# Designs tried in a protein design run: peptides against a protein of PDB entry 5ZK1. Part 14

Target 1, 52 residues: chain A of PDB entry 5ZK1
Amino acid sequence: KREVRLMKNREAARECRRKKKEYVKCLENRVAVLENQNKTLIEELKALKDLY
Target 2, 52 residues: chain A of PDB entry 5ZK1 as posed
Amino acid sequence: KREVRLMKNREAARESRRKKKEYVKCLENRVAVLENQNKTLIEELKALKDLY

## One batch from the design tools (peptide; aimed at target 1 T40 L41 L51)

Design b2_p18_8_s3 (made by RFdiffusion4, then SolubleMPNN; from b2_p18_8, 9 letters changed)
Fold by OpenDDE base, seed 5:
Structure b2_p18_8_s3 (fold): chain B 52 residues (1-52), chain A 18 residues (1-18)
Amino acid sequence: as target 1 above (52 residues)
Amino acid sequence: SSFEKTLQELEEQKKKLL
């Protein structure tokens, strides 16, 4: 009985770590896309200001 | 950073246009 509970706890901890890693990777990708889009928009706004 | 300041200024400008 104790060993089965320890095994289930280890499995649950592995799955929790996996889900956290996938969530962080999704956030990192979204941040990188948004930072690149914002950089492009700032560069476009500078180029427009340099024309006037 | 200079980028973070410019981003904050753009967000504040967007908030004034809505």
Scores: peptide ipSAE 0.027, ipTM 0.512, DockQ to the pose 0.082
OpenDDE base, seeds 1, 2, 3, 4: peptide ipSAE 0.025, 0.025, 0.025, 0.025; ipTM 0.496, 0.492, 0.499, 0.429

Design b2_p18_8_s4 (made by RFdiffusion4, then SolubleMPNN; from b2_p18_8, 12 letters changed)
Fold by OpenDDE base, seed 2:
Structure b2_p18_8_s4 (fold): chain B 52 residues (1-52), chain A 18 residues (1-18)
Amino acid sequence: as target 1 above (52 residues)
Amino acid sequence: SSFQKQLEELKKEKEKLL
């Protein structure tokens, strides 16, 4: 009984760490996309202001 | 980018009209 509980706890801890890593990777990818979009929009707005 | 090309064309057109 004790060993089965310890095994299940180790599995749950591995799954928690996996989910956290996947969530961080999703946030990092979203930040990179938003930073690139924001940079492009700022460059386009500067270029339009330099035209007029 | 496509936008930068269009903007450079508009700059050249503006320069020809002055």
Scores: peptide ipSAE 0.111, ipTM 0.731, DockQ to the pose 0.097
OpenDDE base, seeds 1, 3, 4, 5: peptide ipSAE 0.106, 0.106, 0.101, 0.100; ipTM 0.728, 0.721, 0.724, 0.724

## One batch from the design tools (peptide; aimed at target 1 V33 Q37 T40)

Design b2_p19_1 (made by RFdiffusion4)
Pose (drawn by RFdiffusion4):
Structure b2_p19_1 (pose): chain A 52 residues (1-52), chain P 19 residues (1-19)
Amino acid sequence: as target 2 above (52 residues)
Amino acid sequence: LEELEEELEELDERAEELE
């Protein structure tokens, strides 16, 4: 029973690593999106201020 | 901005699933 006890753990470590890397990719992606949104909002604020 | 907000919402939902 111990052998399977270790086998399931080995298998679980793979999925854990997959979810870890995928989560990091997700975070980076979110960062890039937030950077683009920020740049667009700032530029629009500059344009509206110049409108006055 | 609307497209980036939609993409951000999808990424937030995927981050919650991964957590």

Design b2_p19_1_s1 (made by RFdiffusion4, then SolubleMPNN; from b2_p19_1, 10 letters changed)
Fold by OpenDDE base, seed 1:
Structure b2_p19_1_s1 (fold): chain B 52 residues (1-52), chain A 19 residues (1-19)
Amino acid sequence: as target 1 above (52 residues)
Amino acid sequence: MKKLQEELKKLEEKLEELK
């Protein structure tokens, strides 16, 4: 009984680390997209302000 | 384990600053 519980806990800990790594990669991609969108919007707002 | 949690926290903070 103890060894089976330790095996299941090691498997659950591996799966938890995998899911956390996938979530971090999703956040990195979202931050990169939003940083690029924000930069573009600031450049567009500057170009509009330089016309008036 | 600590490093991945610190990285996740920094990315969540950056995501909130960009909203």
Scores: peptide ipSAE 0.043, ipTM 0.637, DockQ to the pose 0.050
OpenDDE base, seeds 2, 3, 4, 5: peptide ipSAE 0.026, 0.028, 0.026, 0.026; ipTM 0.596, 0.598, 0.587, 0.597

Design b2_p19_1_s2 (made by RFdiffusion4, then SolubleMPNN; from b2_p19_1, 9 letters changed; failed a check: too like the target's own chain)
Amino acid sequence: MEELQKKLEELNKKIEELK

Design b2_p19_1_s3 (made by RFdiffusion4, then SolubleMPNN; from b2_p19_1, 7 letters changed)
Fold by OpenDDE base, seed 5:
Structure b2_p19_1_s3 (fold): chain B 52 residues (1-52), chain A 19 residues (1-19)
Amino acid sequence: as target 1 above (52 residues)
Amino acid sequence: LEELKKKLEELDKKIKELE
């Protein structure tokens, strides 16, 4: 009984760490996409402003 | 822009699958 509980706890801890790593990587990719979109929009707005 | 919007929507789906 004790060994089975320790095994299940180790499996749950591995799965929790996996999900957390995937979530952080997803957020990092979202931030990089938003930063690139904002950069592009700021450059387009500057180019439009320089025409007037 | 449109390709970046699609990538953002795909990432938002993956976030919701992990919550």
Scores: peptide ipSAE 0.024, ipTM 0.406, DockQ to the pose 0.848
OpenDDE base, seeds 1, 2, 3, 4: peptide ipSAE 0.023, 0.023, 0.023, 0.024; ipTM 0.472, 0.467, 0.462, 0.435

Design b2_p19_1_s4 (made by RFdiffusion4, then SolubleMPNN; from b2_p19_1, 9 letters changed; failed a check: too like the target's own chain)
Amino acid sequence: MEELKKKLEELNKKLEELK

Design b2_p19_2 (made by RFdiffusion4; failed a check: the pose's geometry)
Pose (drawn by RFdiffusion4):
Structure b2_p19_2 (pose): chain A 52 residues (1-52), chain P 19 residues (1-19)
Amino acid sequence: as target 2 above (52 residues)
Amino acid sequence: ELEENLEELEEENEELEEL
C-alpha cells in the first residue's frame, strides 16, 4: 500500500506544478491587462483636462 | 476617440474577468 501511497503523491506533484505555472501565467497576464487599462485611463484623463 | 477607448477598456475588463 505504501507504493501506491507514493505513486499518488508523485502524480499529484505534476498537477500541482501545472497549476503553479498556469497561475503565474495568469498573474502576469492580469498585469499586462492592468497596465494597458491604466495607460488608457491616464491618457483619457489628460485629454479631458486639456478639454478645459 | 473617447468612445473607442471606452470600448477597448470594456473588452480588457472582460479579458481580466476571464483570467

Design b2_p19_2_s1 (made by RFdiffusion4, then SolubleMPNN; from b2_p19_2, 9 letters changed)
Fold by OpenDDE base, seed 3:
Structure b2_p19_2_s1 (fold): chain B 52 residues (1-52), chain A 19 residues (1-19)
Amino acid sequence: as target 1 above (52 residues)
Amino acid sequence: ELEKKKKELEKLLEELKKL
């Protein structure tokens, strides 16, 4: 009984770390997308300002 | 470690949403 509980706890801890890593990767991807969007918008605003 | 990186990325995300 104790060994099965320790095994299940190790599995749950591995799954918790996996979910945290996936969430961090989702945040990294969202940051990279927003940084690229902001860069594009700044470049477009600059091009518009250089036109007038 | 992952919790520190998570909090850092959450801060960067909030900063990028204010622009």
Scores: peptide ipSAE 0.121, ipTM 0.718, DockQ to the pose 0.037
OpenDDE base, seeds 1, 2, 4, 5: peptide ipSAE 0.120, 0.118, 0.109, 0.119; ipTM 0.717, 0.717, 0.706, 0.723

Design b2_p19_2_s2 (made by RFdiffusion4, then SolubleMPNN; from b2_p19_2, 9 letters changed)
Fold by OpenDDE base, seed 1:
Structure b2_p19_2_s2 (fold): chain B 52 residues (1-52), chain A 19 residues (1-19)
Amino acid sequence: as target 1 above (52 residues)
Amino acid sequence: SLKERLEELKKLLEKLKEL
């Protein structure tokens, strides 16, 4: 039936949007972690250089 | 949009791997 195909397409489109939002959130968290790690490493490298 | 934000985050991730 055409209606069943349209319902399945709407469900697939909702699921695709959900997965895309979750993937963006995962990348945002990864960027925040890497920016914090990089900041910490730069601060540690400065502190080590200031000892000499 | 979520498309633009995804592209921004990919560019940021690439920049953070070059450091």
Scores: peptide ipSAE 0.164, ipTM 0.719, DockQ to the pose 0.036
OpenDDE base, seeds 2, 3, 4, 5: peptide ipSAE 0.158, 0.162, 0.159, 0.156; ipTM 0.715, 0.715, 0.716, 0.717

Design b2_p19_2_s3 (made by RFdiffusion4, then SolubleMPNN; from b2_p19_2, 10 letters changed; failed a check: too like the target's own chain)
Amino acid sequence: KLKERLEYLKKLEEELKKL

Design b2_p19_2_s4 (made by RFdiffusion4, then SolubleMPNN; from b2_p19_2, 9 letters changed; failed a check: too like the target's own chain)
Amino acid sequence: ELEERRKKLQELLKELEKL

Design b2_p19_3 (made by RFdiffusion4)
Pose (drawn by RFdiffusion4):
Structure b2_p19_3 (pose): chain A 52 residues (1-52), chain P 19 residues (1-19)
Amino acid sequence: as target 2 above (52 residues)
Amino acid sequence: SEENLEKLEEENEELEELE
């Protein structure tokens, strides 16, 4: 039974790594999106201020 | 400003999917 006990752990480590790299890609993606949104909002604020 | 609003709406939808 111990052998399977170790086999399931080995299999679980793979999925854990997959979820880890995926999560990190997600975080980077969210960063890039937030940087683009920030730049667009700042530019619009500059345009509205120049409107006065 | 209308094009930027449309872009921000699309980026918000993408951000929600990434959450």

Design b2_p19_3_s1 (made by RFdiffusion4, then SolubleMPNN; from b2_p19_3, 10 letters changed)
Fold by OpenDDE base, seed 5:
Structure b2_p19_3_s1 (fold): chain B 52 residues (1-52), chain A 19 residues (1-19)
Amino acid sequence: as target 1 above (52 residues)
Amino acid sequence: LKEKQEELEKLLEELKKLE
């Protein structure tokens, strides 16, 4: 019984670490997209302001 | 993004039940 629980815990801990790494990568990608969108919107707002 | 957070939270709670 104990050895099977320790095996399952080790497997769950490996999966948790894998999923955490995937989640961080998804956040990094989302941040990069939002930073690019914000940069574009700021450039468009500057271009509009320079016309007036 | 939300679904991946919820999946991670479930796995953390499963680990806590095995300790």
Scores: peptide ipSAE 0.034, ipTM 0.519, DockQ to the pose 0.029
OpenDDE base, seeds 1, 2, 3, 4: peptide ipSAE 0.020, 0.018, 0.032, 0.019; ipTM 0.491, 0.513, 0.519, 0.482

Design b2_p19_3_s2 (made by RFdiffusion4, then SolubleMPNN; from b2_p19_3, 9 letters changed; failed a check: too like the target's own chain)
Amino acid sequence: LEEKKKKLEELLKELKKLE

Design b2_p19_3_s3 (made by RFdiffusion4, then SolubleMPNN; from b2_p19_3, 8 letters changed)
Fold by OpenDDE base, seed 5:
Structure b2_p19_3_s3 (fold): chain B 52 residues (1-52), chain A 19 residues (1-19)
Amino acid sequence: as target 1 above (52 residues)
Amino acid sequence: LEEKKKKLEELLEELKKLE
């Protein structure tokens, strides 16, 4: 039936959008963690540079 | 001391390129 094909397509499109949103959120969280780690390491290296 | 200072400056410049 056409209606069953349209329903399955809508479900597959919802699942594809959900997976994409979760993947983007995982990347955004990883970027934010790495940026904060780099900032901390730069501040520590500046403090060490001022000691020598 | 100078070699350690130079190495810290290199690492600072490499990290600034990632920002």
Scores: peptide ipSAE 0.025, ipTM 0.607, DockQ to the pose 0.062
OpenDDE base, seeds 1, 2, 3, 4: peptide ipSAE 0.024, 0.025, 0.024, 0.024; ipTM 0.594, 0.592, 0.610, 0.586

Design b2_p19_3_s4 (made by RFdiffusion4, then SolubleMPNN; from b2_p19_3, 11 letters changed; failed a check: too like the target's own chain)
Amino acid sequence: LEKKREELNKLLEELKKLE

Design b2_p19_4 (made by RFdiffusion4)
Pose (drawn by RFdiffusion4):
Structure b2_p19_4 (pose): chain A 52 residues (1-52), chain P 19 residues (1-19)
Amino acid sequence: as target 2 above (52 residues)
Amino acid sequence: TEKAKEAVEKAEEELEEAD
């Protein structure tokens, strides 16, 4: 039973790594999105201030 | 502005897809 106990752990480590890389990719994607949003909002603020 | 609203809506959608 110990052999399977180790086999399930080995399999679980793969999925854990997959979820880890995927999560990091997600975080980075979110960063890029937030950067673009920030740039757009700042530019619009500059345009509205110049409007006065 | 329309651009700011569109940028906010697009960023919310892309953040939901990334999660």

Design b2_p19_4_s1 (made by RFdiffusion4, then SolubleMPNN; from b2_p19_4, 9 letters changed)
Fold by OpenDDE base, seed 4:
Structure b2_p19_4_s1 (fold): chain B 52 residues (1-52), chain A 19 residues (1-19)
Amino acid sequence: as target 1 above (52 residues)
Amino acid sequence: SERALAAVEKALKLLKEAE
């Protein structure tokens, strides 16, 4: 009985760490996309301003 | 999570094709 509870706790802790790692990777990728889109839009806005 | 990752991977491809 005790060993089965310790095994289930270790499995739950592994799954929590996996989910946290996947969530961080998803946020990092979203930040990289938004930063790139923001740079492109700022460059387009500069090029448009340099025409006036 | 997988659908959000696939959407981000698609957005990264579209941005690289527009450069």
Scores: peptide ipSAE 0.024, ipTM 0.430, DockQ to the pose 0.086
OpenDDE base, seeds 1, 2, 3, 5: peptide ipSAE 0.024, 0.022, 0.023, 0.024; ipTM 0.486, 0.431, 0.410, 0.479

Design b2_p19_4_s2 (made by RFdiffusion4, then SolubleMPNN; from b2_p19_4, 10 letters changed)
Fold by OpenDDE base, seed 4:
Structure b2_p19_4_s2 (fold): chain B 52 residues (1-52), chain A 19 residues (1-19)
Amino acid sequence: as target 1 above (52 residues)
Amino acid sequence: SEKALKALEEALEKLKKAE
C-alpha cells in the first residue's frame, strides 16, 4: 500500500511539471509573436509620421 | 495567424485613410 501511494505521487508530480513546461512554452511563443507584431507596427507608424 | 496579419493590414489601411 505505501509503495503504490509513493508511485502515484511521483506520477502526479511528473504530470504537474510537464503541464507547467507546456504552459510556459505557450506563453513564450505568444510573447515572441506579439513583440514582433508590435515592432512592425511601430516601424510602420514611424515611417508614416516621417512622411509628414 | 493569417487572420491576425490581415487584421493588422486592415488597421494600417484604415489609419492611412484617416490622414
Scores: peptide ipSAE 0.025, ipTM 0.409, DockQ to the pose 0.057
OpenDDE base, seeds 1, 2, 3, 5: peptide ipSAE 0.024, 0.024, 0.023, 0.021; ipTM 0.471, 0.442, 0.440, 0.442

Design b2_p19_4_s3 (made by RFdiffusion4, then SolubleMPNN; from b2_p19_4, 12 letters changed)
Fold by OpenDDE base, seed 3:
Structure b2_p19_4_s3 (fold): chain B 52 residues (1-52), chain A 19 residues (1-19)
Amino acid sequence: as target 1 above (52 residues)
Amino acid sequence: SARALAALEEALEKLKKAE
């Protein structure tokens, strides 16, 4: 009985770490996309300002 | 996104060279 509870806890801890890693990777990808979009909009605004 | 951006930058450079 004790060994089975320890095994289930180790499995649950592995799954929790996996889910956290996937969530962080999703956030990192979203940040990279938003940073690229922001750089673009800043460059377009500079180009428009240099025309006036 | 990065490829769509490079395509917009290239299109803007082509417009600036046509004036």
Scores: peptide ipSAE 0.034, ipTM 0.433, DockQ to the pose 0.038
OpenDDE base, seeds 1, 2, 4, 5: peptide ipSAE 0.017, 0.023, 0.032, 0.017; ipTM 0.505, 0.410, 0.488, 0.490

Design b2_p19_4_s4 (made by RFdiffusion4, then SolubleMPNN; from b2_p19_4, 9 letters changed)
Fold by OpenDDE base, seed 5:
Structure b2_p19_4_s4 (fold): chain B 52 residues (1-52), chain A 19 residues (1-19)
Amino acid sequence: as target 1 above (52 residues)
Amino acid sequence: SEKAKKALEEALKKLKEAE
């Protein structure tokens, strides 16, 4: 009985670490996209200000 | 004028490449 509980806990901890890694990767990708969009919008706003 | 238009076109191109 104790060994089975320890095995299930190890499996749950592996799954928790996997889900956390996937979530962090999703956030990193979203940050990279938003940073690129923000940079582009700043470049566009500068170019527009230089036209007037 | 022409330098700023080119900078805007390059920025718009980068935006479309990021979508």
Scores: peptide ipSAE 0.028, ipTM 0.590, DockQ to the pose 0.089
OpenDDE base, seeds 1, 2, 3, 4: peptide ipSAE 0.023, 0.020, 0.023, 0.022; ipTM 0.395, 0.385, 0.393, 0.393

Design b2_p19_5 (made by RFdiffusion4)
Pose (drawn by RFdiffusion4):
Structure b2_p19_5 (pose): chain A 52 residues (1-52), chain P 19 residues (1-19)
Amino acid sequence: as target 2 above (52 residues)
Amino acid sequence: SENAEKLKEEAEELKELSE
């Protein structure tokens, strides 16, 4: 039973790593999106201020 | 405006990434 006990753990470590890299990728993607949104909002604020 | 449309698309993408 200990052998399977270790086998399940080995299998679980793979999925854990997959979820970890995937999560990091998600975070970087979110950062890029937030950067683009921020640049666009700032530019629009500059344009509205220049409107006055 | 084009910028408002872009921000809406990026907000939808950000929501999907936050799920």

Design b2_p19_5_s1 (made by RFdiffusion4, then SolubleMPNN; from b2_p19_5, 11 letters changed)
Fold by OpenDDE base, seed 5:
Structure b2_p19_5_s1 (fold): chain B 52 residues (1-52), chain A 19 residues (1-19)
Amino acid sequence: as target 1 above (52 residues)
Amino acid sequence: SEKEKELEKLKEELKKLES
């Protein structure tokens, strides 16, 4: 039936949007962690250079 | 799917970075 095909398409589109949102959130969190670690390491390296 | 496996790998790598 046409209605069953439209229902399955709507479900697949919802699942695709959910998976994309989860993927983006995982990347954003990873970027935030790496940026914070990089900032900390740069600040530590500056503090070490300022001691000499 | 391959995309689901890749998402699971990224979640596991993120968990290691947050610990």
Scores: peptide ipSAE 0.026, ipTM 0.464, DockQ to the pose 0.052
OpenDDE base, seeds 1, 2, 3, 4: peptide ipSAE 0.026, 0.024, 0.023, 0.022; ipTM 0.466, 0.454, 0.463, 0.433

Design b2_p19_5_s2 (made by RFdiffusion4, then SolubleMPNN; from b2_p19_5, 9 letters changed)
Fold by OpenDDE base, seed 1:
Structure b2_p19_5_s2 (fold): chain B 52 residues (1-52), chain A 19 residues (1-19)
Amino acid sequence: as target 1 above (52 residues)
Amino acid sequence: SEREEKLKKLQEELEKLEK
């Protein structure tokens, strides 16, 4: 009984670390997309301002 | 003009985001 509980806890801890790594990667990708979108919108706003 | 001041503030914020 104790060994089975320790095995399940190790498996749950591995799965938790996997999910955390995937979540961080999704956040990093979302930040990079938002930073690029913000930069593009900034450049477009500057270009529109240089016309007036 | 109030519009020119708003546009200046936007440029200063944009310059801070580009650094």
Scores: peptide ipSAE 0.019, ipTM 0.422, DockQ to the pose 0.044
OpenDDE base, seeds 2, 3, 4, 5: peptide ipSAE 0.018, 0.017, 0.018, 0.019; ipTM 0.432, 0.443, 0.459, 0.459

Design b2_p19_5_s3 (made by RFdiffusion4, then SolubleMPNN; from b2_p19_5, 11 letters changed; failed a check: too like the target's own chain)
Amino acid sequence: SEKEKKLLELQKKLEELEK

Design b2_p19_5_s4 (made by RFdiffusion4, then SolubleMPNN; from b2_p19_5, 10 letters changed; failed a check: too like the target's own chain)
Amino acid sequence: SARQKKLEELQKELKKLEE

Design b2_p19_6 (made by RFdiffusion4)
Pose (drawn by RFdiffusion4):
Structure b2_p19_6 (pose): chain A 52 residues (1-52), chain P 19 residues (1-19)
Amino acid sequence: as target 2 above (52 residues)
Amino acid sequence: ELEEENEELEELNEKAEEL
């Protein structure tokens, strides 16, 4: 029973790593989205201020 | 463009919760 006990752990470590890399990717993607949104909002603020 | 980026950000947030 201990052999399977270790086998399930080995399999679980793979999925854990997959979820980890995928999560990091996600975080980076979110960062890039938030950077683009921020540049667009700032540019629009500049345009509205110049409107006065 | 901001509406599309907000929809992408919501999908990414949902994906982060699932992970």

Design b2_p19_6_s1 (made by RFdiffusion4, then SolubleMPNN; from b2_p19_6, 8 letters changed)
Fold by OpenDDE base, seed 3:
Order: structure tokens, then C-alpha cells, then sequence
Structure b2_p19_6_s1 (fold): chain B 52 residues (1-52), chain A 19 residues (1-19)
């Protein structure tokens, strides 16, 4: 039936949006971790350079 | 959004390789 195909398409579109939102959140978390690591490494390198 | 995060990730990965 056409209605069952439209329902399955709507469910697939919801699942696609959910997976995209989860992937974006994983990238945001990775970016935040790498920004913090880079900040710490730059501060450590600066402190080491100011010591010598 | 997604493309901006992917580009920001590449920029951060490059900054890590330069250290």
C-alpha cells in the first residue's frame, strides 16, 4: 500500500536525522577535546620556552 | 554546520601535526 511506503520513508528520514545529529555531536566533542589538548600543549611549550 | 565541524577538525589535526 502507498501509505505503508510513506510511513517507512518517514521512519527512515527520522532515523537518518537522528544518526546525523549523533555524528555532529561526536564531531563537536572531538573538536572540543582537540581544542583543549592544543591549548594545553601550547601552554606547556610556552612554559618550557620561558624556562630556557 | 557538519561541513564547518569537519573543516575545524582538519584545522585542529594540522595544528597538532605542526607541534
Amino acid sequence: as target 1 above (52 residues)
Amino acid sequence: ELKELEEKLKELDKKLEEL
Scores: peptide ipSAE 0.041, ipTM 0.627, DockQ to the pose 0.051
OpenDDE base, seeds 1, 2, 4, 5: peptide ipSAE 0.036, 0.027, 0.027, 0.034; ipTM 0.610, 0.484, 0.478, 0.620

Design b2_p19_6_s2 (made by RFdiffusion4, then SolubleMPNN; from b2_p19_6, 10 letters changed; failed a check: too like the target's own chain)
Amino acid sequence: KLKELEKKLEELEKKLKEL

Design b2_p19_6_s3 (made by RFdiffusion4, then SolubleMPNN; from b2_p19_6, 9 letters changed)
Fold by OpenDDE base, seed 1:
Structure b2_p19_6_s3 (fold): chain B 52 residues (1-52), chain A 19 residues (1-19)
Amino acid sequence: as target 1 above (52 residues)
Amino acid sequence: KLEELQKKLDELEEKLKEL
Protein backbone atom coordinates (compact mmCIF):
# COMPACT_ATOMS: atom_id res chain seq x y z
CA LYS B 1 0.00 0.00 0.00
CA ARG B 2 2.67 2.68 0.91
CA GLU B 3 4.85 2.06 -2.21
CA VAL B 4 1.81 2.38 -4.56
CA ARG B 5 0.89 5.72 -2.86
CA LEU B 6 4.50 7.01 -3.27
CA MET B 7 4.53 5.92 -6.97
CA LYS B 8 1.16 7.68 -7.65
CA ASN B 9 2.44 10.82 -5.85
CA ARG B 10 5.62 10.85 -8.05
CA GLU B 11 3.48 10.45 -11.21
CA ALA B 12 1.09 13.26 -10.09
CA ALA B 13 4.09 15.55 -9.32
CA ARG B 14 5.58 14.84 -12.83
CA GLU B 15 2.22 15.62 -14.48
CA CYS B 16 1.81 18.84 -12.40
CA ARG B 17 5.33 20.03 -13.49
CA ARG B 18 4.56 19.14 -17.17
CA LYS B 19 1.22 21.07 -17.12
CA LYS B 20 2.88 24.09 -15.40
CA LYS B 21 5.66 24.17 -18.08
CA GLU B 22 3.07 23.98 -20.92
CA TYR B 23 0.95 26.75 -19.32
CA VAL B 24 4.02 29.04 -18.88
CA LYS B 25 4.91 28.46 -22.58
CA CYS B 26 1.30 29.32 -23.58
CA LEU B 27 1.49 32.59 -21.56
CA GLU B 28 4.92 33.48 -23.07
CA ASN B 29 3.49 32.96 -26.59
CA ARG B 30 0.34 35.02 -25.78
CA VAL B 31 2.47 37.88 -24.36
CA ALA B 32 4.68 37.88 -27.52
CA VAL B 33 1.56 37.97 -29.80
CA LEU B 34 -0.08 40.80 -27.79
CA GLU B 35 3.17 42.85 -27.70
CA ASN B 36 3.41 42.58 -31.52
CA GLN B 37 -0.32 43.39 -32.03
CA ASN B 38 -0.09 46.40 -29.67
CA LYS B 39 3.03 47.69 -31.52
CA THR B 40 1.34 47.29 -34.95
CA LEU B 41 -1.90 49.01 -33.80
CA ILE B 42 0.07 51.94 -32.27
CA GLU B 43 2.07 52.32 -35.54
CA GLU B 44 -1.15 52.20 -37.65
CA LEU B 45 -2.84 54.79 -35.36
CA LYS B 46 0.22 57.10 -35.65
CA ALA B 47 0.23 56.77 -39.45
CA LEU B 48 -3.52 57.60 -39.56
CA LYS B 49 -3.09 60.63 -37.21
CA ASP B 50 -0.16 61.94 -39.33
CA LEU B 51 -2.54 62.07 -42.39
CA TYR B 52 -4.84 64.70 -40.70
CA LYS A 1 7.61 33.77 -13.33
CA LEU A 2 4.01 32.51 -13.88
CA GLU A 3 2.50 35.42 -11.87
CA GLU A 4 4.82 37.90 -13.69
CA LEU A 5 3.67 36.55 -17.10
CA GLN A 6 0.01 36.77 -16.02
CA LYS A 7 0.53 40.41 -14.85
CA LYS A 8 2.24 41.24 -18.18
CA LEU A 9 -0.65 39.65 -20.12
CA ASP A 10 -3.22 41.63 -18.08
CA GLU A 11 -1.24 44.89 -18.71
CA LEU A 12 -1.16 44.22 -22.50
CA GLU A 13 -4.90 43.37 -22.59
CA GLU A 14 -5.72 46.66 -20.77
CA LYS A 15 -3.42 48.54 -23.22
CA LEU A 16 -5.37 47.06 -26.17
CA LYS A 17 -8.69 48.31 -24.66
CA GLU A 18 -7.27 51.89 -24.40
CA LEU A 19 -6.60 52.05 -28.22
Scores: peptide ipSAE 0.087, ipTM 0.668, DockQ to the pose 0.051
OpenDDE base, seeds 2, 3, 4, 5: peptide ipSAE 0.083, 0.084, 0.078, 0.081; ipTM 0.662, 0.666, 0.665, 0.664

Design b2_p19_6_s4 (made by RFdiffusion4, then SolubleMPNN; from b2_p19_6, 8 letters changed; failed a check: too like the target's own chain)
Amino acid sequence: ELEELKKKLEELDKKLKEL

Design b2_p19_7 (made by RFdiffusion4; failed a check: too like the target's own chain)
Pose (drawn by RFdiffusion4):
Structure b2_p19_7 (pose): chain A 52 residues (1-52), chain P 19 residues (1-19)
Amino acid sequence: as target 2 above (52 residues)
Amino acid sequence: VLENSNKTLIEELKALKDL
């Protein structure tokens, strides 16, 4: 039973790594999105201020 | 100018809700 006990752990480590890398990709993606949104909002603020 | 600004703001709110 210990052999399977180790086998399931080995399999679980793969999925854990997959979810880790995927999560980090997700975080970087969210960053890039927030950066573009921030640039767009700032530019619009500059345009509205120039409107006065 | 205010109409275009309002469209840009709505599109940026949509982009944030997609996160």

Design b2_p19_7_s1 (made by RFdiffusion4, then SolubleMPNN; from b2_p19_7, 10 letters changed; failed a check: too like the target's own chain)
Amino acid sequence: ALEKLKKVLEELKKALEEL

Design b2_p19_7_s2 (made by RFdiffusion4, then SolubleMPNN; from b2_p19_7, 9 letters changed; failed a check: too like the target's own chain)
Amino acid sequence: ALEEIQKVLEEEKKALEEL

Design b2_p19_7_s3 (made by RFdiffusion4, then SolubleMPNN; from b2_p19_7, 9 letters changed; failed a check: too like the target's own chain)
Amino acid sequence: ALEELKKKLEEIKKALKKL

Design b2_p19_7_s4 (made by RFdiffusion4, then SolubleMPNN; from b2_p19_7, 13 letters changed)
Fold by OpenDDE base, seed 2:
Structure b2_p19_7_s4 (fold): chain B 52 residues (1-52), chain A 19 residues (1-19)
Amino acid sequence: as target 1 above (52 residues)
Amino acid sequence: ALKKLEEVLKKEKEALEKL
């Protein structure tokens, strides 16, 4: 009984670490996309303002 | 770590919503 509980705890801890890593990676990817979109839109707005 | 990324993501989203 004790060993099975310790094994399940180790598995749960591995899964929690995996989920946290995937969540961080998803946030990093969303930040990179939004930063690139923001940069492009700012450059386009600047180019439009430089025409007037 | 997570709170800083969530804050950056929030700021970038708010910047895009103001354009």
Scores: peptide ipSAE 0.041, ipTM 0.513, DockQ to the pose 0.041
OpenDDE base, seeds 1, 3, 4, 5: peptide ipSAE 0.033, 0.033, 0.033, 0.037; ipTM 0.552, 0.517, 0.515, 0.511; seed 1 fails the geometry check

Design b2_p19_8 (made by RFdiffusion4)
Pose (drawn by RFdiffusion4):
Structure b2_p19_8 (pose): chain A 52 residues (1-52), chain P 19 residues (1-19)
Amino acid sequence: as target 2 above (52 residues)
Amino acid sequence: ELEEAKEELEELEEEEEEL
């Protein structure tokens, strides 16, 4: 039974790595989005201030 | 955690389209 005990662990490590990299890709993507949103909001604020 | 982070990314992308 130990062999299977190690087999399931080996398989689990793969999925864990997959979820890890996928999670990091997600975080970077979120960052890029938040950067674009920030730049757009700052530019709009500049435009509204210039409106006065 | 990954599925929640994906939902939050989707909402942020919708909000970015509105902007």

Design b2_p19_8_s1 (made by RFdiffusion4, then SolubleMPNN; from b2_p19_8, 8 letters changed; failed a check: too like the target's own chain)
Amino acid sequence: ELEKLKEELEALKENLKKL

Design b2_p19_8_s2 (made by RFdiffusion4, then SolubleMPNN; from b2_p19_8, 7 letters changed)
Fold by OpenDDE base, seed 3:
Structure b2_p19_8_s2 (fold): chain B 52 residues (1-52), chain A 19 residues (1-19)
Amino acid sequence: as target 1 above (52 residues)
Amino acid sequence: ELEKLKEELEKLKEELKKL
């Protein structure tokens, strides 16, 4: 039936958007972790430089 | 690495705004 195909397409489009949103959230978390690590490393390097 | 992830994020966010 055409209606069942349209329903499945709407479900697939919802699932595609859900997966994209989850992937964006994963990348946002990864960026935030790497930015925090880089900040900590820069602060540690600055503290080391301020000792000499 | 970090810059590439930021660029990928910006592309995906812009794609999500269009959906």
Scores: peptide ipSAE 0.217, ipTM 0.760, DockQ to the pose 0.042
OpenDDE base, seeds 1, 2, 4, 5: peptide ipSAE 0.214, 0.204, 0.216, 0.203; ipTM 0.757, 0.752, 0.761, 0.753

Design b2_p19_8_s3 (made by RFdiffusion4, then SolubleMPNN; from b2_p19_8, 6 letters changed)
Fold by OpenDDE base, seed 2:
Structure b2_p19_8_s3 (fold): chain B 52 residues (1-52), chain A 19 residues (1-19)
Amino acid sequence: as target 1 above (52 residues)
Amino acid sequence: ELEKLKEELEKLEEELKKL
């Protein structure tokens, strides 16, 4: 009985670490996309301002 | 970094509205 509980706890801890890593990677990817979009929009607004 | 980019975008949008 004790060994089975320790095995299940180790599996749950591995799954928790996996889910945390996937969540951080999702946030990092969303940040990189938003930073690139903001940079492009700033460059487009500067180019429009320099035209008029 | 993202906050500075938002602040720069907002400034450019407000400058374009004055044009």
Scores: peptide ipSAE 0.038, ipTM 0.435, DockQ to the pose 0.048
OpenDDE base, seeds 1, 3, 4, 5: peptide ipSAE 0.034, 0.035, 0.027, 0.033; ipTM 0.489, 0.448, 0.435, 0.530

